Peptides against a protein of PDB entry 7RZF. Designs and how they scored, part 230

Target 1, 358 residues: chain A of PDB entry 7RZF
Amino acid sequence: PFQEEHLKQLYKIVPIKDIRNLYVTFPIPDLQKYYKSNPGHYLGHLIGHEGPGSLLSELKSKGWVNTLVGGQKEGARGFMFFIINVDLTEEGLLHVEDIILHMFQYIQKLRAEGPQEWVFQECKDLNAVAFRFKDKERPRGYTSKIAGILHYYPLEEVLTAEYLLEEFRPDLIEMVLDKLRPENVRVAIVSKSFEGKTDRTEEWYGTQYKQEAIPDEVIKKWQNADLNGKFKLPTKNEFIPTNFEILPLEKEATPYPALIKDTAMSKLWFKQDDKFFLPKACLNFEFFSPFAYVDPLHCNMAYLYLELLKDSLNEYAYAAELAGLSYDLQNTIYGMYLSVKGYNDKQPILLKKIIEKM
Target 2, 358 residues: chain A of PDB entry 7RZF as posed
Amino acid sequence: PFQEEHLKQLYKIVPIKDIRNLYVTFPIPDLQKYYKSNPGHYLGHLIGHEGPGSLLSELKSKGWVNTLVGGQKEGARGFMFFIINVDLTEEGLLHVEDIILHMFQYIQKLRAEGPQEWVFQELKDLNAVAFRFKDKERPRGYTSKIAGILHYYPLEEVLTAEYLLEEFRPDLIEMVLDKLRPENVRVAIVSKSFEGKTDRTEEWYGTQYKQEAIPDEVIKKWQNADLNGKFKLPTKNEFIPTNFEILPLEKEATPYPALIKDTAMSKLWFKQDDKFFLPKANLNFEFFSPFAYVDPLHSNMAYLYLELLKDSLNEYAYAAELAGLSYDLQNTIYGMYLSVKGYNDKQPILLKKIIEKM

## One batch from the design tools (peptide; made by RFdiffusion4, then SolubleMPNN)

Design b2_p22_8_s1 (from b2_p22_8, 12 letters changed)
Fold by OpenDDE base, seed 2:
Structure b2_p22_8_s1 (fold): chain B 358 residues (1-358), chain A 22 residues (1-22)
Amino acid sequence: as target 1 above (358 residues)
Amino acid sequence: RELEEWLHELATNGIFKSDTAP
């Protein structure tokens, strides 16, 4: 366990690669015994969320951060870490204190809202889907993994323990959230801009770094993080599949797409899955417009339209991805291409959202 | 993204050369 001397520290690290990263780390208790509720996963899901009102959305809007990940990580024996990691822009590297302030504002928002059972239920449902439809792992790797986790889980639960949530424990969520405080923070900034400004070398890898105490004034600033009205809890993920029924193969099923609709305005081909037997579908749409490529102006307008459409759909993209849905939009010489892929159950919802934005 | 998912992706892609920041 870190002693007080290891807390409220800033590490400036010189990378070998040209990367700019910020690691905000919190020592937390060992949560292994709480795998059935997994409070670290709950907090990681929210802090790492990419939807509207998320931490990432606000930090991106300021041009400070490209990507964000949040969650628990195993530490040494008897403790874990909660880590918020961001990929910094060049501008973000100048605003690290303010980025961390926003992190604490989001954490304060989570405290103010309290633990949400519906969010836990979404995590449970997503993990259940992931477990049920996980890809086949290589037997050797899988066996080695299982052998490793047998030390942590009962034999009867070893296959499910990493995925299946069973218990909503708001008390444990609050307990972990109470460890995510400025007085318990360790900050690492990774940037080549620290080259020649370091005074220490790590013994194992020769990594050059500087260690500094975070000023008490900065800690107090973070402790006094107010509620930022831009931060909101995610909306319910409407794309989470609930129906996994595999329809029986039709007697007249063809090995190639059959034309099932032919009109002046549309043709529709359908092929039933005869190979994978998964509750998944691929929808592909080609839209034809005589104006799409008539001249350079119309071509650029069609491009701009599609970029604006994609931007308007960003609010759904992350929620769809979490639920195992994806879409793609492309300009073609004839107009536009749209694809929707993944679990078939909620594809109509995603398709409707796309069409409503068009 | 969640850290565990990201770590899993990095591990599977062999990109985890442990630049473990100390």
Scores: peptide ipSAE 0.084, ipTM 0.621, DockQ to the pose 0.073
Fold by OpenDDE base, seed 4:
Structure b2_p22_8_s1 (fold): chain B 358 residues (1-358), chain A 22 residues (1-22)
Amino acid sequence: as target 1 above (358 residues)
Amino acid sequence: RELEEWLHELATNGIFKSDTAP
């Protein structure tokens, strides 16, 4: 286990590649035995959330961070890590202390709200969907993976243990949250800006780094992280599929799209899936406008319109992606193209959201 | 997003491993 001397440390690391990353790491107990509740997944889902009121949303709004990931990682025997990793902008590299303050403000928000059973249920449902509709893996890689995880799980559960949540354990969520404290932090900043400013070399990879103690004043600042009113729990994910019914193949199903509606204003082609037999659909819409490409002004207006539309839909994009839905909006020389793909059950909801923003 | 497999590189880095066996 990390001793006190290994905590509250800052590592300045020189990368080989031109990358700017921040890693905020917390030693946590080994949670392997709690795989049925997976409290680290619950926290990773919330801390790594990208919707309105999320940690990432706020850090992006400040121009400090591009991407954020959060979750548990295996350590050595008897401990794990909880890691929050962000891709830093050039400006974000100057605001690392404030970025970490925002992380602790978000964690404090999670403590204040307490564990939410509905969030656990969403994680459970998402993982069940992912398991049920998992793509075919390469047999050799899959067998090797399964052989590796047989050391961790009962044989009867080895196929499901990584995916199927069974138990809501608010006590374990709180226990992990109690480890996500400034006194238990290890920080690594990865940037080429530290080149020539390091005094140590890592033994295994030859990585150049500098280790510094985080000042007690900075630790206290993070310990006194207030509730930032910009942070909110995510709303319920309305895009999570619940109906997986596959309609029977029609006797006259064509191998190509058939024209099923022909009007002066619209044509509709339909092809039933005859290959994959998944509860998924692809909806493709082509909109024709004589004004879309008539002159440079109209072209630019059409472009700006779609960029603004995409921006207005960003609030739903992440929730849709998590639920296995995606959309695409593109300008065409004829007008606009819209595609909605994924599980068919909640596609009408996403489509409605798109249309309401149009 | 949740912590993906690509963080394998840093967690395998000795800087984040305890040199002390628990």
Scores: peptide ipSAE 0.105, ipTM 0.616, DockQ to the pose 0.063; fails the geometry check
Fold by OpenDDE base, seed 3:
Structure b2_p22_8_s1 (fold): chain B 358 residues (1-358), chain A 22 residues (1-22)
Amino acid sequence: as target 1 above (358 residues)
Amino acid sequence: RELEEWLHELATNGIFKSDTAP
């Protein structure tokens, strides 16, 4: 286990690739025995959330971060890590202390709100859907994976243990939150800007780095992280499918899309699934406009419109993606293309939100 | 995103190696 001397450390690392990353790492207890409640997954879901009032949403609004991931990672025997990783902008590289302050403000918000059973229920439902409709894995890889996890789970649970949540354990969520403190932090900054400023070389890969102690004043600033009123718990995910009914194949079902509506303003083709038999659909919309590509100005306006539309939909895109829904918006020489894919049950909700923003 | 989804994309980097012996 990391001793006190290994905590409150900052690592400046030179990457091979031109990347800018921040890793904020906390040592946590081994949570493997708590797989039925999975408190690390609960916290990873919230800290890694991308919706309004999330950590990522605020850090993106500052122009400091592009992407964020949060969650548990296996360590050595008997301990784990909780990691918050962000992709840094050039500006974000200058504001690492403030980024980490915002992380602790969000963690403080999670402490203040306390564990939410409805959030656990959403995680449970999402994982149950993922388990039920998981893709077929390669047999050799799957058997090797199962053989590995047989050391951790009862034989009767080995297929379900990674997915099926059973127990809401607010006490364990609080226990993990209590480890996410500035006094337990290890920070790594990965940037080419540290080239020629390092004093150590990693033994295995020859990675150049510098290690520094985080100043006590900085630790105190993070310890005194207040409640930032911009941080909010996510809203309920309205895109989680609940209806998985598959309609019987129609007797007149064609192997190709059939024209089911033909009007002056629209044509509609339909093909029933005859192969996969999943409660999924693909909705594809092609919009035609004579103005979309008439000149360079209109082309650029159409591009800008879709970029703004995508940006305005980001708040829903993440929640939809978690629920197995995706959308795509593309410019075409004739206008625009919209695709909505995934579980059919909540597709109308996502489609409505897209159309309301258009 | 959750870390578990992203860890599959992360090549083993020395970032998580402690200077301490195991």
Scores: peptide ipSAE 0.115, ipTM 0.642, DockQ to the pose 0.064
Fold by OpenDDE base, seed 1:
Structure b2_p22_8_s1 (fold): chain B 358 residues (1-358), chain A 22 residues (1-22)
Amino acid sequence: as target 1 above (358 residues)
Amino acid sequence: RELEEWLHELATNGIFKSDTAP
């Protein structure tokens, strides 16, 4: 466990690559024994959320952050870390204190709302889906992974322990949230802008860095983080599949797509899966327009239209991705291509949302 | 995104060799 002297520290790190990253790290207790409730996953899901009212949404709206990840990480024996990592814009590098303030405002929002059983249930359902339909890993890598985790889990649970949530433990969620405080923070800023401003070299990698104490005034500012009305809990994920029925293979199933509908305005091909036998589908739509590529102006307008359409769909993209649904929109020389892939159950919902925005 | 998922993706994509996380 970090002693008090290791807390409230700022590290300015010079990367080899031209990257700008902020790491906000909190030491937390070892949560391994709580794998059935996985409070770190619950918090990582919310803090790392990308939907409306999320931490990332606000930080993106300010132009300070490109990406955000949040969650637990294994530490040394007897402790873990909770890390919030963001990819910083050039402007965001100038606003690190305010970015961290927003992190604490979001954490304060999570405290104020308290643990939500429905969020836990979504995490449980998502993890159960991920477990049930997990792709075949390379046997050697999988065996090595299982051998490693056999030290942590009962033999009967070793295959499921990383995925299957069983217990809603609001007390443990609150316990972890109580560790996500400014007094427990370690901040690392990674930027080439610190070149020539460092005074230390890391022993193992030769990484140049500067260590500074975070000023007490800054810590107090973060401690006094108010509720920001822009932060909201996510809405329920409507894309989580619940029906996993695999339809029987048709007796006349062809190895190629069959034309099942032919009209003046549309053709439809269908191919039943004869290989994977998963409750998944791939919907591909080609839209043809004589105007899409008639001249450079129309081509650019069609491009701009799709970029705006994608932007308007961002609110659903993350929730769909979490639920194992994806969409793709591309310009073609003939018009537009739309693909919807993943679990078949909620594809109609995503497709409807896409069409309603078109 | 969740950190564990992201770390797994990064490790799989070889972008972060496990050695460079400070």
Scores: peptide ipSAE 0.110, ipTM 0.652, DockQ to the pose 0.077

Design b2_p22_8_s2 (from b2_p22_8, 11 letters changed)
Fold by OpenDDE base, seed 4:
Structure b2_p22_8_s2 (fold): chain B 358 residues (1-358), chain A 22 residues (1-22)
Amino acid sequence: as target 1 above (358 residues)
Amino acid sequence: KELEEFLHELATNDIFKSDTAP
């Protein structure tokens, strides 16, 4: 167990690669016995969320952070870590204290809202989707992971323990959230800017670092993190698939796309999946406009239009990605290309959202 | 993103391993 002496520490680490990372870590109890409720996953989902009102959204808006990851990590016997990891911009490296303040403001927002059963249900549903299709999408990575997990879980539970959420435990969510406090923080900043400013070398990898105590004033600043009105819980993810029915292969199914609609304004090709047998579809739309590339002005306008459209759709991008949906919008010499891919069940919802922004 | 998802991606890219070419 980390003694008080190991808490409230700042590590300045020199990387081999030119990377800028911030790790904010909290010691938490061993949650392995709570795998059916997985409170660390619930918190990781929210803290690591990328939608509007998320921690990442705010930190990106300030130009301080590129990416954010949140969640639990296995530790030694009897404890785990909760980690918030961000990729820092050059500007973000100068604002680490304020970045961490925003982390604590978001955590304080989670305390104020309390545990949400609907969020747990979304995590459950997402994990069920991931589990159901894991073997079909990534067979090689699955086998190696199972071998590692066999050391921690009973054989009967190994296959399901990581994915099958069964019990909503708000008490455990609150318990973990209560460990995410400034008094329990360990901060690591990874940057080449610390080269020549270190006084220690790590024994395992020879990593150069400096250890400093975080000033009590800074800890108090983080302890007094107010509710930032920019932080909001995510909205419900409308894109999570619930229907996984695979339609039977038609007797006349062609190995290539068949023209099923031919009109003056539209042609439609269709190919049924004859190989993967997944409840997935690829919708591809090509729009032809005689005005798209008639002159440089129209070309630039078409480009700007798509960039604005993409920007307006960013609010859905993460929720779609989590649900196993993706979209792509591209300018073409003939006009515009739209692609919607992933689970077929909620594709109409995503397509509608795209069309509503057009 | 969730850390578990990211760690799955990172376990393939050891940020601390030197690209020792074989």
Scores: peptide ipSAE 0.139, ipTM 0.668, DockQ to the pose 0.059
Fold by OpenDDE base, seed 1:
Structure b2_p22_8_s2 (fold): chain B 358 residues (1-358), chain A 22 residues (1-22)
Amino acid sequence: as target 1 above (358 residues)
Amino acid sequence: KELEEFLHELATNDIFKSDTAP
């Protein structure tokens, strides 16, 4: 376990690549024995959330952060880490203290709301979907992951143990959340701006860094993080599939898309899946407008329209992605292209949301 | 995103990049 001397430390690290990253790390107990409840996954899901009222949404709104990830990571023997990692903008590099304040405000919001069983159920459902289809979608990434898990789980449970949430344990969620405090923090800032300002070299990689104690005043500022009214729990994910029925292959199934509807205003092609046998679909729409590319002005207006449309759909994009749905919107020389891909069950919901914003 | 998911994406992308390195 990290001793008190290893806590409340700031590391300024010089990268080889031109990157700006912030790592906020908390030592946590070994949670491996709690795999059935996986409290670190619950917290990672919320802290790493990208929807409205999320930590990332606020940090993006300020122009300080591009991306955020949160969750547990294996440590040395007998402990883990909870890590919040952000990709910093140039401006965000100047506001690291305030970024971390917002992290603690979000964590404080999670404390105030307490553990939510419905959020756990969504994590459970998402994991069940991922487990059910993992082997069918990406066989190559599976072998290396299994090798790691075999050290921790009985062979019979190895396949299920990572994904199968069985027990809602609010006590364990609160226990982990209680470790996410300023007094337990290790901060690493990675930026080329620290070049020539370092005094130590890491022995293994030759990484140049400076280690500093975080001032007590800064720790106190983070300890006194108030509830920020901009932070909210996510809404329920309406895109999580529940129906996984695979329709039987039709006797007249064509190897190529067949024209099944031909009208003055629309043509529809359909091809049934004859290879993958997944409860997935690809919906592709090409919209034709005689006005889309009449002149440079109309072209620019069509481009701007799609950018605004994408922005208006951002609230659904992350929830859809988590549920194994994606959409794509592109300008074409004839108008617009829309694609909706993933599990078929909730595609109509996502499509409706897109059309309502058009 | 979740860190575990992100790390998994990175690991898979690195594996794909290593297979394309001559």
Scores: peptide ipSAE 0.155, ipTM 0.671, DockQ to the pose 0.056
Fold by OpenDDE base, seed 3:
Structure b2_p22_8_s2 (fold): chain B 358 residues (1-358), chain A 22 residues (1-22)
Amino acid sequence: as target 1 above (358 residues)
Amino acid sequence: KELEEFLHELATNDIFKSDTAP
């Protein structure tokens, strides 16, 4: 366990690469024994969420952060870390204190709302999908992974323990949330802007850094983090597949797309999957307009339209991605291209959302 | 996103290694 002297520390680190990163780290108890409830995964899912009212959404809206990740990391024996990591903009590098304040405001929101069983159920369902369709790992990686996890899991559960959530444990979620406090924080800022401003060198990689105590006044500001009304729990993910039925290959199935509909306004091509045998589909739509590129004005209007459409769909992008759905929208010289890919079960829902925004 | 995906990226793109492989 870190002693008090190792807490409330700020590290300014010089990277080799031109990157700007913030790491907000909390020491937490070893949660390995709680793998059936995985409270760290629950919190990582929420803190790392990218939907409306998320921590990332607010930090992006301020222009401070590009990406965010949250979750647990293994430490030494008997403890773990909970880490919130963000990719900083140049502006975000100037607002690190405020970024961390927003992190504590979001954590305070999670405390105020309390553990949600429906969120746990979504995590469970997502993990079940991931497990069901897990790609075959490379033999060496797989054997090394199994050897490692055999130390932690019963032999019969080794293959499933990482994915199968079984127990909703609100008490354990609250216990981890109680460790995510300013008094337990370790902050690392990674930026080339610290070059020539460091006083220490790390022994293993020669990484230059400076260590500073976080001022008590800053800790108090974070301790007094209020409820920011912009933070909301995510909405239910409507894109999580539940039906994985694979239809039998038709006798007349061709190795190439067949024209199944031909009208004055539309052509429809279809190819059944004869190779992968997954409950997945690729829907590709090409829209043709004689006006799309007739002149520079129409070209710019078509571009602007697509940018606005993409922006309006951003609220669904992350939820779709988590559920193994993706969409793509592109301008073409003839008009517009739309693609929807992934598990077929909820594709109609995503397609409907796209069409409603068009 | 969750940290697990990021740890995979960090393991592949060591931010503290120069892109100059010797």
Scores: peptide ipSAE 0.145, ipTM 0.671, DockQ to the pose 0.060
Fold by OpenDDE base, seed 2:
Structure b2_p22_8_s2 (fold): chain B 358 residues (1-358), chain A 22 residues (1-22)
Amino acid sequence: as target 1 above (358 residues)
Amino acid sequence: KELEEFLHELATNDIFKSDTAP
């Protein structure tokens, strides 16, 4: 276990590669015994969320962070870490204290809202989807991962233990949140800007670093993190599939798309999947407008329209991705192209959201 | 993203392999 002397430390690390990263690390108890509730996964899902009102969305809006990941990581025997890792912009490197303040404001928001059973259920449903299709989508990494898991789970549960959430444990979520405090923080900043400013070398890799105590004033600033009204819990993910039924192949199924609708305003082609037998579909739409490319002005307006449309849909992009859905929008010489791909069950919902923004 | 997913992506994509690992 980390002693108090190892807490409230700042590490300035010189990377070999030109990268700018911030690691905010908290020592937490070993949560392995709580795999059925997985409170670290619950918190990782929320802290690592990319939707509206997320930590990442606010940090991106300030131009300080490009990407964010949050969650638990295995430590040494008897403890784990909770890590929030961000990719820093050049500007973000100057605002590390404020970035961490925002992290604690988001954590404070999670404390104020308390554990949400619906969020746990969402994590459970997402994990169930991932489990159901794991072997079909990711054959190569499976065997090596199982060997590692055998050390941690009963043999009978090894196949399911990582994915099957069974117990909502708000007490354990709160317990982990209580460890995510400024007094328990270890901060690492990775940047080439620290070259020539280091005083230590790591023995194993020769990594140059400087270790500093975080000033008590900064710790107090983070301890007094107010509720930031920009932070909100995610909305429920409407795109999580629940129906995985695969329709039988029709006897008249053609090896190529068949024209099933032909009207003055629309043509529709359909091909049933005869190869993969997955509850997935690809919807492709081509929209034709005589005005799209009439002149440079119309071309620019069509481009601007699509960029605005994409921006208006960003609120759904992450939720769709988590649910195994994707969409693409492109300008074409004739107008617009739309593609919706992934699990078929909730594609109509995503398509409706797109159309409502058009 | 969740850290576990990210770490899995990193482990699979060899992103941390320095070009200089023999």
Scores: peptide ipSAE 0.147, ipTM 0.673, DockQ to the pose 0.059

